# Peptides against a protein of PDB entry 9GMZ: the designs that were tried, part 196

Target 1, 343 residues: chain A of PDB entry 9GMZ
Amino acid sequence: TGFPLELLTRPATERLAYFENYTVAHPRLKEVYEILMRTIAEPAGASFIFVYGASGVGKTTLRLRVEQKLTELALPKLESDRARVPVVGIEAIAPESRYFNWKEYYTRALITLEEPLIDHKFDYGVRGISRDNFGKINVESKVVAPALRRALENALIHRHPDVFFVDEAQHFGKVASGYKLQDQLDCLKSLANMTGILHCLLGTYELLTFRNLSGQLSRRSVDIHFRRYCADSPEDVQAFKSVLLTFQQHLPLAETPNLVDHWEYFYERTLGCIGTLKDWLKRVLSDALDREATTITLKDLQKRALSVAQCQKMFKEIQEGERQLSETEADVQNLRSALGLGA

## One batch from the design tools (peptide; made by RFdiffusion4, then SolubleMPNN)

Design b2_p21_2_s1
Fold by OpenDDE base, seed 2:
Structure b2_p21_2_s1 (fold): chain B 343 residues (1-343), chain A 21 residues (1-21)
Amino acid sequence: as target 1 above (343 residues)
Amino acid sequence: MEEQRLQELAEEIEKETKELF
């Protein structure tokens, strides 16, 4: 089992594209995928799902695979209901200003929701929202945020996606005051409540700040921790090594590189994050293909590795997030003990 | 022994990958 051997006779672009499109169903991705799919199918009155984890853990990969699966499952219904969109996914942009740009957010959400393939022109009742000759939504600069919100509410109601994904959702938290963060959460909560659409926010551990600010959101939210592999867990080390072996078998090179023997170096420079690992291997594979190399060497890996300083910074951010989660678990145990419920 | 176990785990991942993705 491995890459199709025919790829060795194919152009470098096709060989690279194969590896880019290859997704390893590693244990943590599978676990989170199954929890997320179940939660989307049976939200049990939840309005929000929070998926948090380290940068480069694979949250975007998770989102894309869930979007693909929800689309596949919806195909039979989409033939009868051409107005329906099974899933919507956007990436939140870091605000250039001190304020989250809701106008941009609503505009991007509308553009994503209104794919050109949707024949049904909804008039959103908002002047300055039109479709071009290609069916793409055009939003005039004069359209104000409250009008765009109403348009998005109407679009979400009519398109009725099973979930609305917001990737990089920690960017909502880049607000200079706690009050503004609460107002943003209340705005998102209102959008979810008004539309009846389940929202899934994916992001870094900075999303925990959102969880802590709203005791009301916590009651209607499902939390999913997308964990990295930890070197202090023998099971996680074995899983990480098995992922390296799987990638090793799927690198379209004439000679299979021995990645597993370098597992400690891979762990040091990825912090157990499989997205970071895949992106590193993509860069190294691209360099190898450009040189018509038969294999990947340790020197090739070293040229494209994150610096120790980058890894140290990323690790501090991870440790702070993992600490906040551990404190929350301890607070729950303390609360249970104080209530006379056994720990 | 470790190499065989890693190969079994990789084969499981490949099976799951084909089933899920």
Scores: peptide ipSAE 0.518, ipTM 0.936, DockQ to the pose 0.930
Fold by OpenDDE base, seed 1:
Structure b2_p21_2_s1 (fold): chain B 343 residues (1-343), chain A 21 residues (1-21)
Amino acid sequence: as target 1 above (343 residues)
Amino acid sequence: MEEQRLQELAEEIEKETKELF
């Protein structure tokens, strides 16, 4: 079934908002969603989940849908346990300096945990952390990172979320030295251990550096690879074309554009990443609605496409990540063979 | 044949979308 036909009589803002809020449950998103939900429900002694994949594959969409579902499932329990938060999700910021800003990280995590909808005021036990008249956390400039960490540990223990999400978690790795990266991982590991809260780190293939640096984290982590669609797989090509057809039916335009006939061009400019595809179609839809156009043409697509140079750069980053994973799988197979475990 | 198969897959995605989201 396509978009509600009543949208054609609605303002351009409502038509765009419909498409922005529309999420396609494509096969790879469904698979990763089911694995992630199961792992959160039954961590089996894991302290970390790593979700890695290409930029624009849909990791943020996955996080938001899991956060929504965990919130919905917790509603009956929240009536009895007014202190509980079902889930907390933050985005890690790229450091402006050679040092990760832990003070900002802890402040953002505290602000997210302590949204004003929680009537139950918690005392963090830290001087210079207060709530304003609107229930927002105010952190005085004098409060140091170790004090904010203790406040976050206490808040996580008290609120007891089922999972703590960190999106764009590759930004923890953008530090100038390998020892500082280990110190950051040890800080996260200590936070997870002290609170007993499961941490889920979502990011690019740069997260593989975290998996490789800590043989101790590997014993307490679950890895989830969010794969793109590959043009060398007939099944992946068919899935990608079916996603194009689904988006084609959900563009609130008077004439349904033929996106499927241009599937190779869409693949060339998205690398099989559905998040990149959706963001491209949003930009093109916005331009079409601003012009009161009846449909989308190939020329409209070309105006908002990523450049060939951008796609080539993104593809090199993807190939390097996929290579590192394939080498790890080959290393596991070689290790199994060397242990006398048959192939 | 390909168009019909793509339509079936799109209908499956639409069903899953309504069930999950």
Scores: peptide ipSAE 0.511, ipTM 0.934, DockQ to the pose 0.906
Fold by OpenDDE base, seed 5:
Order: sequence, then structure tokens, then C-alpha cells
Structure b2_p21_2_s1 (fold): chain B 343 residues (1-343), chain A 21 residues (1-21)
Amino acid sequence: as target 1 above (343 residues)
Amino acid sequence: MEEQRLQELAEEIEKETKELF
């Protein structure tokens, strides 16, 4: 089952949009999706979920699909409770300065939570927060971060989402010393505790620093590792090849390209990260559609591949993250053994 | 044999994709 053949007669924009919107339920994405959905449904007193993995593994895709599903599941209740928002998701911004911009974070969170389509409008009780003629939230530059926090707390309590997503959450840590990172985590913890809203932080292996800084966060967090496919595992290689075959069938081109024959080259330039693979194929598809090409060649792939230097940098970051996790798993096993608990 | 197994795995992924997404 491939792409709808009718797409071959459609505009290049529609053909590209089809592939952009297509999400392969690859084994690792399915596994993490099921764990995340279950954890959101039954948080068991957790205030945080940490989803960590390599850059380009597919964390943003995971978030968007969970947001969609939570929205779909909430629709019957939203008919009776017009104040409720089922889910809210924000991407954390890399700060331009040495400090995370909490004012910008709270502003973006409020704007996202209070989308114009919500019938039941909320008054934040904060001077300088207004709605435009389209119902979009506007925050005046004079509004201070503590006032925005209170507005967000009130909005989260009133809208009561099942989860608050923060994508690219490693940006909380990029510029802060370990101490300042703790202060940021305490702010997030306070927001989660004051609102009773579950927070899900998605990011790179730099999120492991968050896990290790607070023994209190570790007691109230669930950890989800979004693993890449590893070339040293025959099962992972087969899964990666099957994903290539699936994408091959969903490229809206007149002639199906043979991606599977080039699996080693795809692995070399993606490190087993399916998000990186999909983004590469999108760029190559866009180029092919612009040329009205019937298929994709190895030369077309090579033009849009990440450089060897980029892959080497990404691989070092992955190896360090995987090492830290392996050490943590060994420490847990050693602790269990020392306690007289079985493996 | 390998090609058939890859096709079966791709068909499973396609099924899961339709069910989940």
C-alpha cells in the first residue's frame, strides 16, 4: 500500500504536503507512543515525563501525534466543557542571552493555550493581557514574568489539559550553570504543582542532566528513552530497512526509487534516526518535484545529505548520551544487587 | 527471503500507521 496514485496528477505542493504529513509508525516510535499515551492516562502521581533521545530521532513527530490523539479522545467531552483544552504543546526557544527567557516562555504558553477557537474566553486578571479582534492573546511588553506566571497558572487550572508539552526542553540548560538549571527546574516543578498539570519535557540527552540534578524530580518523573536504530543489532537493521521500504512506497513519484539498496548510506548519514531520514527525503523529494523528475537517484540523495563532519558531531553526542544511560542502568542493577533484590 | 521479510515488516508498519495515525 503506497501513496494514492491520484497524487501524480496533483500539484507539486500537494505531493510534498502528502509526504510531510505522512508518519511512519516505525517500531521505536510505536513503542514510545504507547508508553507516553499510557503514562499520560495514568500518571500515578508523576508531575513530569522526560522523553529523551538523539537529535532527529522523531521527538517532535511523537509530540504532534500524541497531541492529535489526545484532542481526538477529548472531543466528546469538549462539547459539554467548552472551557477545557485537552493538550497544550510549546517548543522551548534557545535563549539569545545567557539566561532562559521565562517571560517569552510564559507568553508563548499563554498564546498557545488560549487559541482563538476557544468559545469560553478567560479573564486572567492581569493588566496588559488582551485579546485582539480575532480572539488571539496579546501581551504588552510591560507585563512582568511573575504576572505572566500567575496568568498561566490560572489558565492551566481553568483549561485543565491532560498534559503540557515542552519540546526542545534541553534549551532550559544550554546557558545555565548546574545551579541555575536547578532554579529553572524548581520553577517548572512549582508550575506543575500549583496547577496539578502533568508536564512532558522532550529533548536531547542533555535532559539527563535535569534528571540527575533533583532527587525530588526523579521521584515524581517518568523517563522514556526514544532510542535510535543501531547497526550492530540485526533486528534494528531490519527495522531500519523496512522503514526505508515504507518511505520508498510513499514518495509520490512516477517511478518508485530503490532506497533499500542504499540502506548503509542512509544509515551512515542518519545514524539510525528516522526524523533525520524523513527530513532528508523531504528535501530530496522537493528537489525532484521542482525538476519534474520521475524518480530519485543516488546523486539526488548525495546533494541533500548531511556532511560527514555533521554526522561525526551528532554521533559523538549520541555516544555520550547512550554511555550515560548505560552507566545509570548499571548503577540501578548494582543497587538492586546490593539490596538483595533480583535482577 | 530477506526481501520477503522486509516486505512483511513494511506491511506491518503500514497497518500500524493506519491504526495509530
Scores: peptide ipSAE 0.525, ipTM 0.937, DockQ to the pose 0.897
Fold by OpenDDE base, seed 3:
Structure b2_p21_2_s1 (fold): chain B 343 residues (1-343), chain A 21 residues (1-21)
Amino acid sequence: as target 1 above (343 residues)
Amino acid sequence: MEEQRLQELAEEIEKETKELF
């Protein structure tokens, strides 16, 4: 099993698009996908889901696949309820300033929720929000953040998505004072409570800071750790190699490259993160297609690899996140022991 | 032995990929 051989006669753009759209159901992605889908179906009074893991582990891929599946499952109901949106997903933007731009967040969320394909015009109850001739929402510069929040709350209530995704959600945490971080969490909590919509925050291990700051969020949140593959686990190494084997079969090249023989180099430059691996292979494939190459070489891989310095920085960030989780697990065990529940 | 096991795991991933995605 591999790519459709007919792709070898297709334009480079179509060959690249095939690989871009190909998602490997690797064990960690499958596990997290199943947990996330089950949690969305049965939130059990949760208002938040936190999906945390290394940068490039595949959180955006997870989000997109869950969004697709929720949309597919909702299609029969959408025929009868034309106002409903099954899912909404946005990416949080890193603030250019020391402060998170709530106005921009609410505007982007509202624009995403109100895609032009929605026939039912909703009155947001806010002056300065209109639709253009293409059905896109236009927000006048005079509209203030509290008004945009009310518009988003109303839109979320009326559209009633099963979940609201926020990718790169660690960007909420970039506020210089613990008080401002609490205020941001209280804002998100208030939005979830006012709308009754489940929020899923996807991000790096910096999301653990959010988890620890609010004992009230902890009671109403589900945590999902999207782990990388670890080289100290034989099972994880075998899984990582099997992903390489799968990708090499799905590279639309005349000669199948042997990626598995270079697994250590792939691991060194991805830290066991499959998203980073896919993005790397995509860049290398693009270069190979532009040159009309029959295969990819180690030299082609080396040209598009992350630098050792980048990998060392990313690895330190991962180790700090993994350490914080291990400490939390130890604290739970200590608490259980102190409560007399046994280890 | 290792190569055969990797092929089996890749086939499992490919099956899961077709079922899920």
Scores: peptide ipSAE 0.523, ipTM 0.937, DockQ to the pose 0.953

Design b2_p21_2_s2
Fold by OpenDDE base, seed 1:
Structure b2_p21_2_s2 (fold): chain B 343 residues (1-343), chain A 21 residues (1-21)
Amino acid sequence: as target 1 above (343 residues)
Amino acid sequence: SEMERLQKLAKEIEEETKRLF
């Protein structure tokens, strides 16, 4: 069933908000969602989950939907355990400097974990961390990164979330000259070990560098590849066209646009990434609503499309990531063959 | 037809969307 027809009489802001809040359960999102939910429920001694895939594939959407579901499932237990937080999710920030800012990371994690709505005030045992009159955490400038780490460790132990999400986790790889990426991983590993909290790192294919650096992390990590739709797969093309058909039915416009007839152009400018597709359609819908247009045309799509140069750059980054994964799979097969384990 | 197949898949996506999200 398409969008509620009563939206056509509603303000442009409400029509846009409907489409922004609409999440298509496309086959790849559903698959990764089910794997991630199962892995969080039964981590089997894992300390890390790595979710990697193309920029704009939908990793942030996946995180937000898992956070929502874990919160809903925890509600009956939160009435009895007022200290517990079911899930915590943060986005790692790209440093302005050539090094990852751990002080900012710990501060953001503490602020997110200690939302004002939590009645149970915890003392972090660290001078210069306080709550304001609204329950918001304030961190004084004098508080050093090691003290913030101890505060976060204590908060994670006390709140005991089922998982700690870090989105855009490839930013941990931004290390100053002379520092090792391994030191960043050892910091995260130490935090997971000290707290007993499962960490889920979501990021681009740059996250594969973390996977390859630590043979010790590989024993305590689960890998989840969030794949794009590939034009060389008939099944993936049919899935991608079905997503276009679903979106065209959920655009709150008087005349349903024919997006499916332009599927090749949509594929060319999204590389099979549904997050990129949704963000493109949001921009085009906003423009159409501002003009009080009855539908979306190909010209409207072209005005908000990524440039060919942007798509070419993004595609090279995707191909490099997919190549690294394919080589790893081939290396496993070669190792199995060399061990006399039949392929 | 191709469009009937796509409409079936889109309906399955809509049903899963309502179930999961």
Scores: peptide ipSAE 0.571, ipTM 0.957, DockQ to the pose 0.924
Fold by OpenDDE base, seed 4:
Structure b2_p21_2_s2 (fold): chain B 343 residues (1-343), chain A 21 residues (1-21)
Amino acid sequence: as target 1 above (343 residues)
Amino acid sequence: SEMERLQKLAKEIEEETKRLF
């Protein structure tokens, strides 16, 4: 069990790529993956899936693995339905200004949806959207956001993906003073309704504030909490340690480092977020490979660790998010009690 | 031992990784 030993004779780039591409199916990722895959297959009238959790918990890894799986499952049908795209995934950009840039969002969505492998040219019905000689979508600067929206709606209808992923979706909540967050949600709701395409929004706990603005979306959304591992849970500590053990076996180094002995330090600097852990180990592995080191030391780990101040800030943000969820659970309990349903 | 338990869990994770991903 571990990395292919042949990697030890391979270039540093290949060794690093191996670790980068290695995904640990840790319990929380597996759970959320299975829920998400099932919900995409059987949305039961849902138009939205909200996946929320701490920054660095592994939401992007989840998305990429679901995208890969949906693509794999669609391959046999793509030969017969050349117009179909099985899945589309984008990352919402943090606005440089006080406003969410819908024009940029629609442009990126169109570019991603219209990847060159689609033989069937689609007419977007919008002037200034074209394909280059390589099949890439070009959007002229003159194309306005409402036109890009219509183009995206038409493209989504024509390509009919099983799901449309938006990573970092908390950025939809970044609206200027005087604009309603509700308008952003209504815009997304309209896109989902007009296209019939299931939207999956992945984000931090800030996504909860956005989600809670529309009671109507609650009836047409599935909520998935991607939890971190908590040090106050013995089961979570064991899971976290087992992830460390798995990673240490998959670091393509001549000598297997003992990461498990440093689990508390790893926990302190990752807050139980496996994405943060993987990114940290990737940086440390890169440094070790550059030095042709046989193993990773605690000093190597310390050199690439997040600072205590960064961890304190991140932890405060997590605690606030977890508090909001706990309040929501209490609200459900209060609602049940108020309805005469036993606690 | 704790290490044996962790090795078992890590093996389960590796098996699930191969199955899912």
Scores: peptide ipSAE 0.577, ipTM 0.958, DockQ to the pose 0.936
Fold by OpenDDE base, seed 3:
Structure b2_p21_2_s2 (fold): chain B 343 residues (1-343), chain A 21 residues (1-21)
Amino acid sequence: as target 1 above (343 residues)
Amino acid sequence: SEMERLQKLAKEIEEETKRLF
């Protein structure tokens, strides 16, 4: 129970790396992980998985752990199928312009999928795509988005991953008109259909806009809500406190800090989001290690906390997303009642 | 006690962490 005590004699970088790599299997992460793994194993004709939840809830951690597990499960098959990539994961970039940069997206996806360590190299059938001396893909500036899409489609077909992850996928929704959003959804749908590859989009509650705009995607999508812990739920408060207790045991410091006694302050500054909590503790741990401190104090926590203004903004965004979900649930009940199916 | 309940939950989380991750 707790961190390896030998870490106390190790360099600050190793102590920090231990905590960074430590993933707490908190109840919500476990639940979503198990649902996601089952859905990837048995898509049942789904082309999309939507994983939505608050910023800092832990979606990137979920993705990375699923990618690791899928890779581990695929290892025996990769010995016989050297062209296969078991999983691919990218982060969608916020556009600098009002429009999502599909050229950059396809380029990044292709570069990620075609890792230099992949033994079997193939031609994409697109001029201006090459490999350097290290096997890394280089895309010439003259290569247009439709050509990059075809290259990515071919790469996805040949590499046949079990899932294609896109983190921060709400950035697809950053378009000035509803028509452009539909076009983007149709583009993603077409990519999934042409390749036969399951797509998992992870993002904020802004992904709910995608679910609502495409009745056709709704028939071929699985929704996974990655909830935060709520202070109005006694069970959620106990879970949140137990996560704090777990983290305090895994901070590689000479004296175990009492984080649990400050649970309300942690909740106030994380909104029940465990990713935000971990990132905060990482910053505070780094500062403590730099000072060769024996423990973490409340003052150390306060120095690295999100501001009240940041938390208020994040909370408004969460409340709007949670409201939209609650309205959708009520609409489903109303529809069922109107159909005579009962509540 | 509340702390005993939290310790039990934290232990369960640690066991699941070792199992899953």
Scores: peptide ipSAE 0.574, ipTM 0.956, DockQ to the pose 0.946
Fold by OpenDDE base, seed 2:
Structure b2_p21_2_s2 (fold): chain B 343 residues (1-343), chain A 21 residues (1-21)
Amino acid sequence: as target 1 above (343 residues)
Amino acid sequence: SEMERLQKLAKEIEEETKRLF
């Protein structure tokens, strides 16, 4: 069953909001969601989860849906333990300077963890951290990074989230020499170890650089590859077409557009990334609603498509990431063969 | 047909969407 037909009589804003809020449980999202939920429930001594995949594959959607589910599952316990936060999620920002801004990171993490609805004011023993009249944390500019770290450690211990998400985590690596990258990973590892909180780093294939630098992290990390749909796989093509069919049924338009007939064009301009696809369709839907159009045409799609040059750049980044993963698998196989273990 | 297979897959996705999200 498609969208609620009543939406056709509703304002354009409500029609757009419906589509924005609609999350397709496509096969790759479902698979990664189930693995991630299971790993969070049973980390088996892991301190880190790495979720890596192409830009626009749907990592943020995955995070948000896991955060929602963990919150829902925690509700019965939150009634008895008002100090507990079930999950915390932040987005890492690309540093403006040559150095990762740990002070900003800790501040953002504290602000996110200390939601105004939390009645229990923890004094973190750090001067210059206060709550405003609205219960929001205010961090004075004089507070130094080591003090903010201690505050975050205490906050994480007291709030005891099931997982701490860091989205766009590749930003930890962009500015660091290999040595500085190791120090950053050791800092994150120390934070996870000191708090006992499972950390989930979501990002692009640039996260693989982090994985390769720390042989010690490899023993305490779970890796989740959020794959795109590949045109060389008949099953992936069928899945991608079925996602297009699902989206066309959930576009709140008077006439259902035929997206499936244009699947190759959608694939060309999304590289099999469903987040990219959804964002494209949102833009096109917004334009259609603004014109009070009854349907979406190929011309409407073309107007909001990524350029060929953008797709070529994105594809090169994907190919490099997929290559690095393939090399890692080959290295494991070579190691097994060298150990006399059958390949 | 191919379309019948796609409709089946889309239905499965919709059912899973309702179950999970």
Scores: peptide ipSAE 0.560, ipTM 0.954, DockQ to the pose 0.946

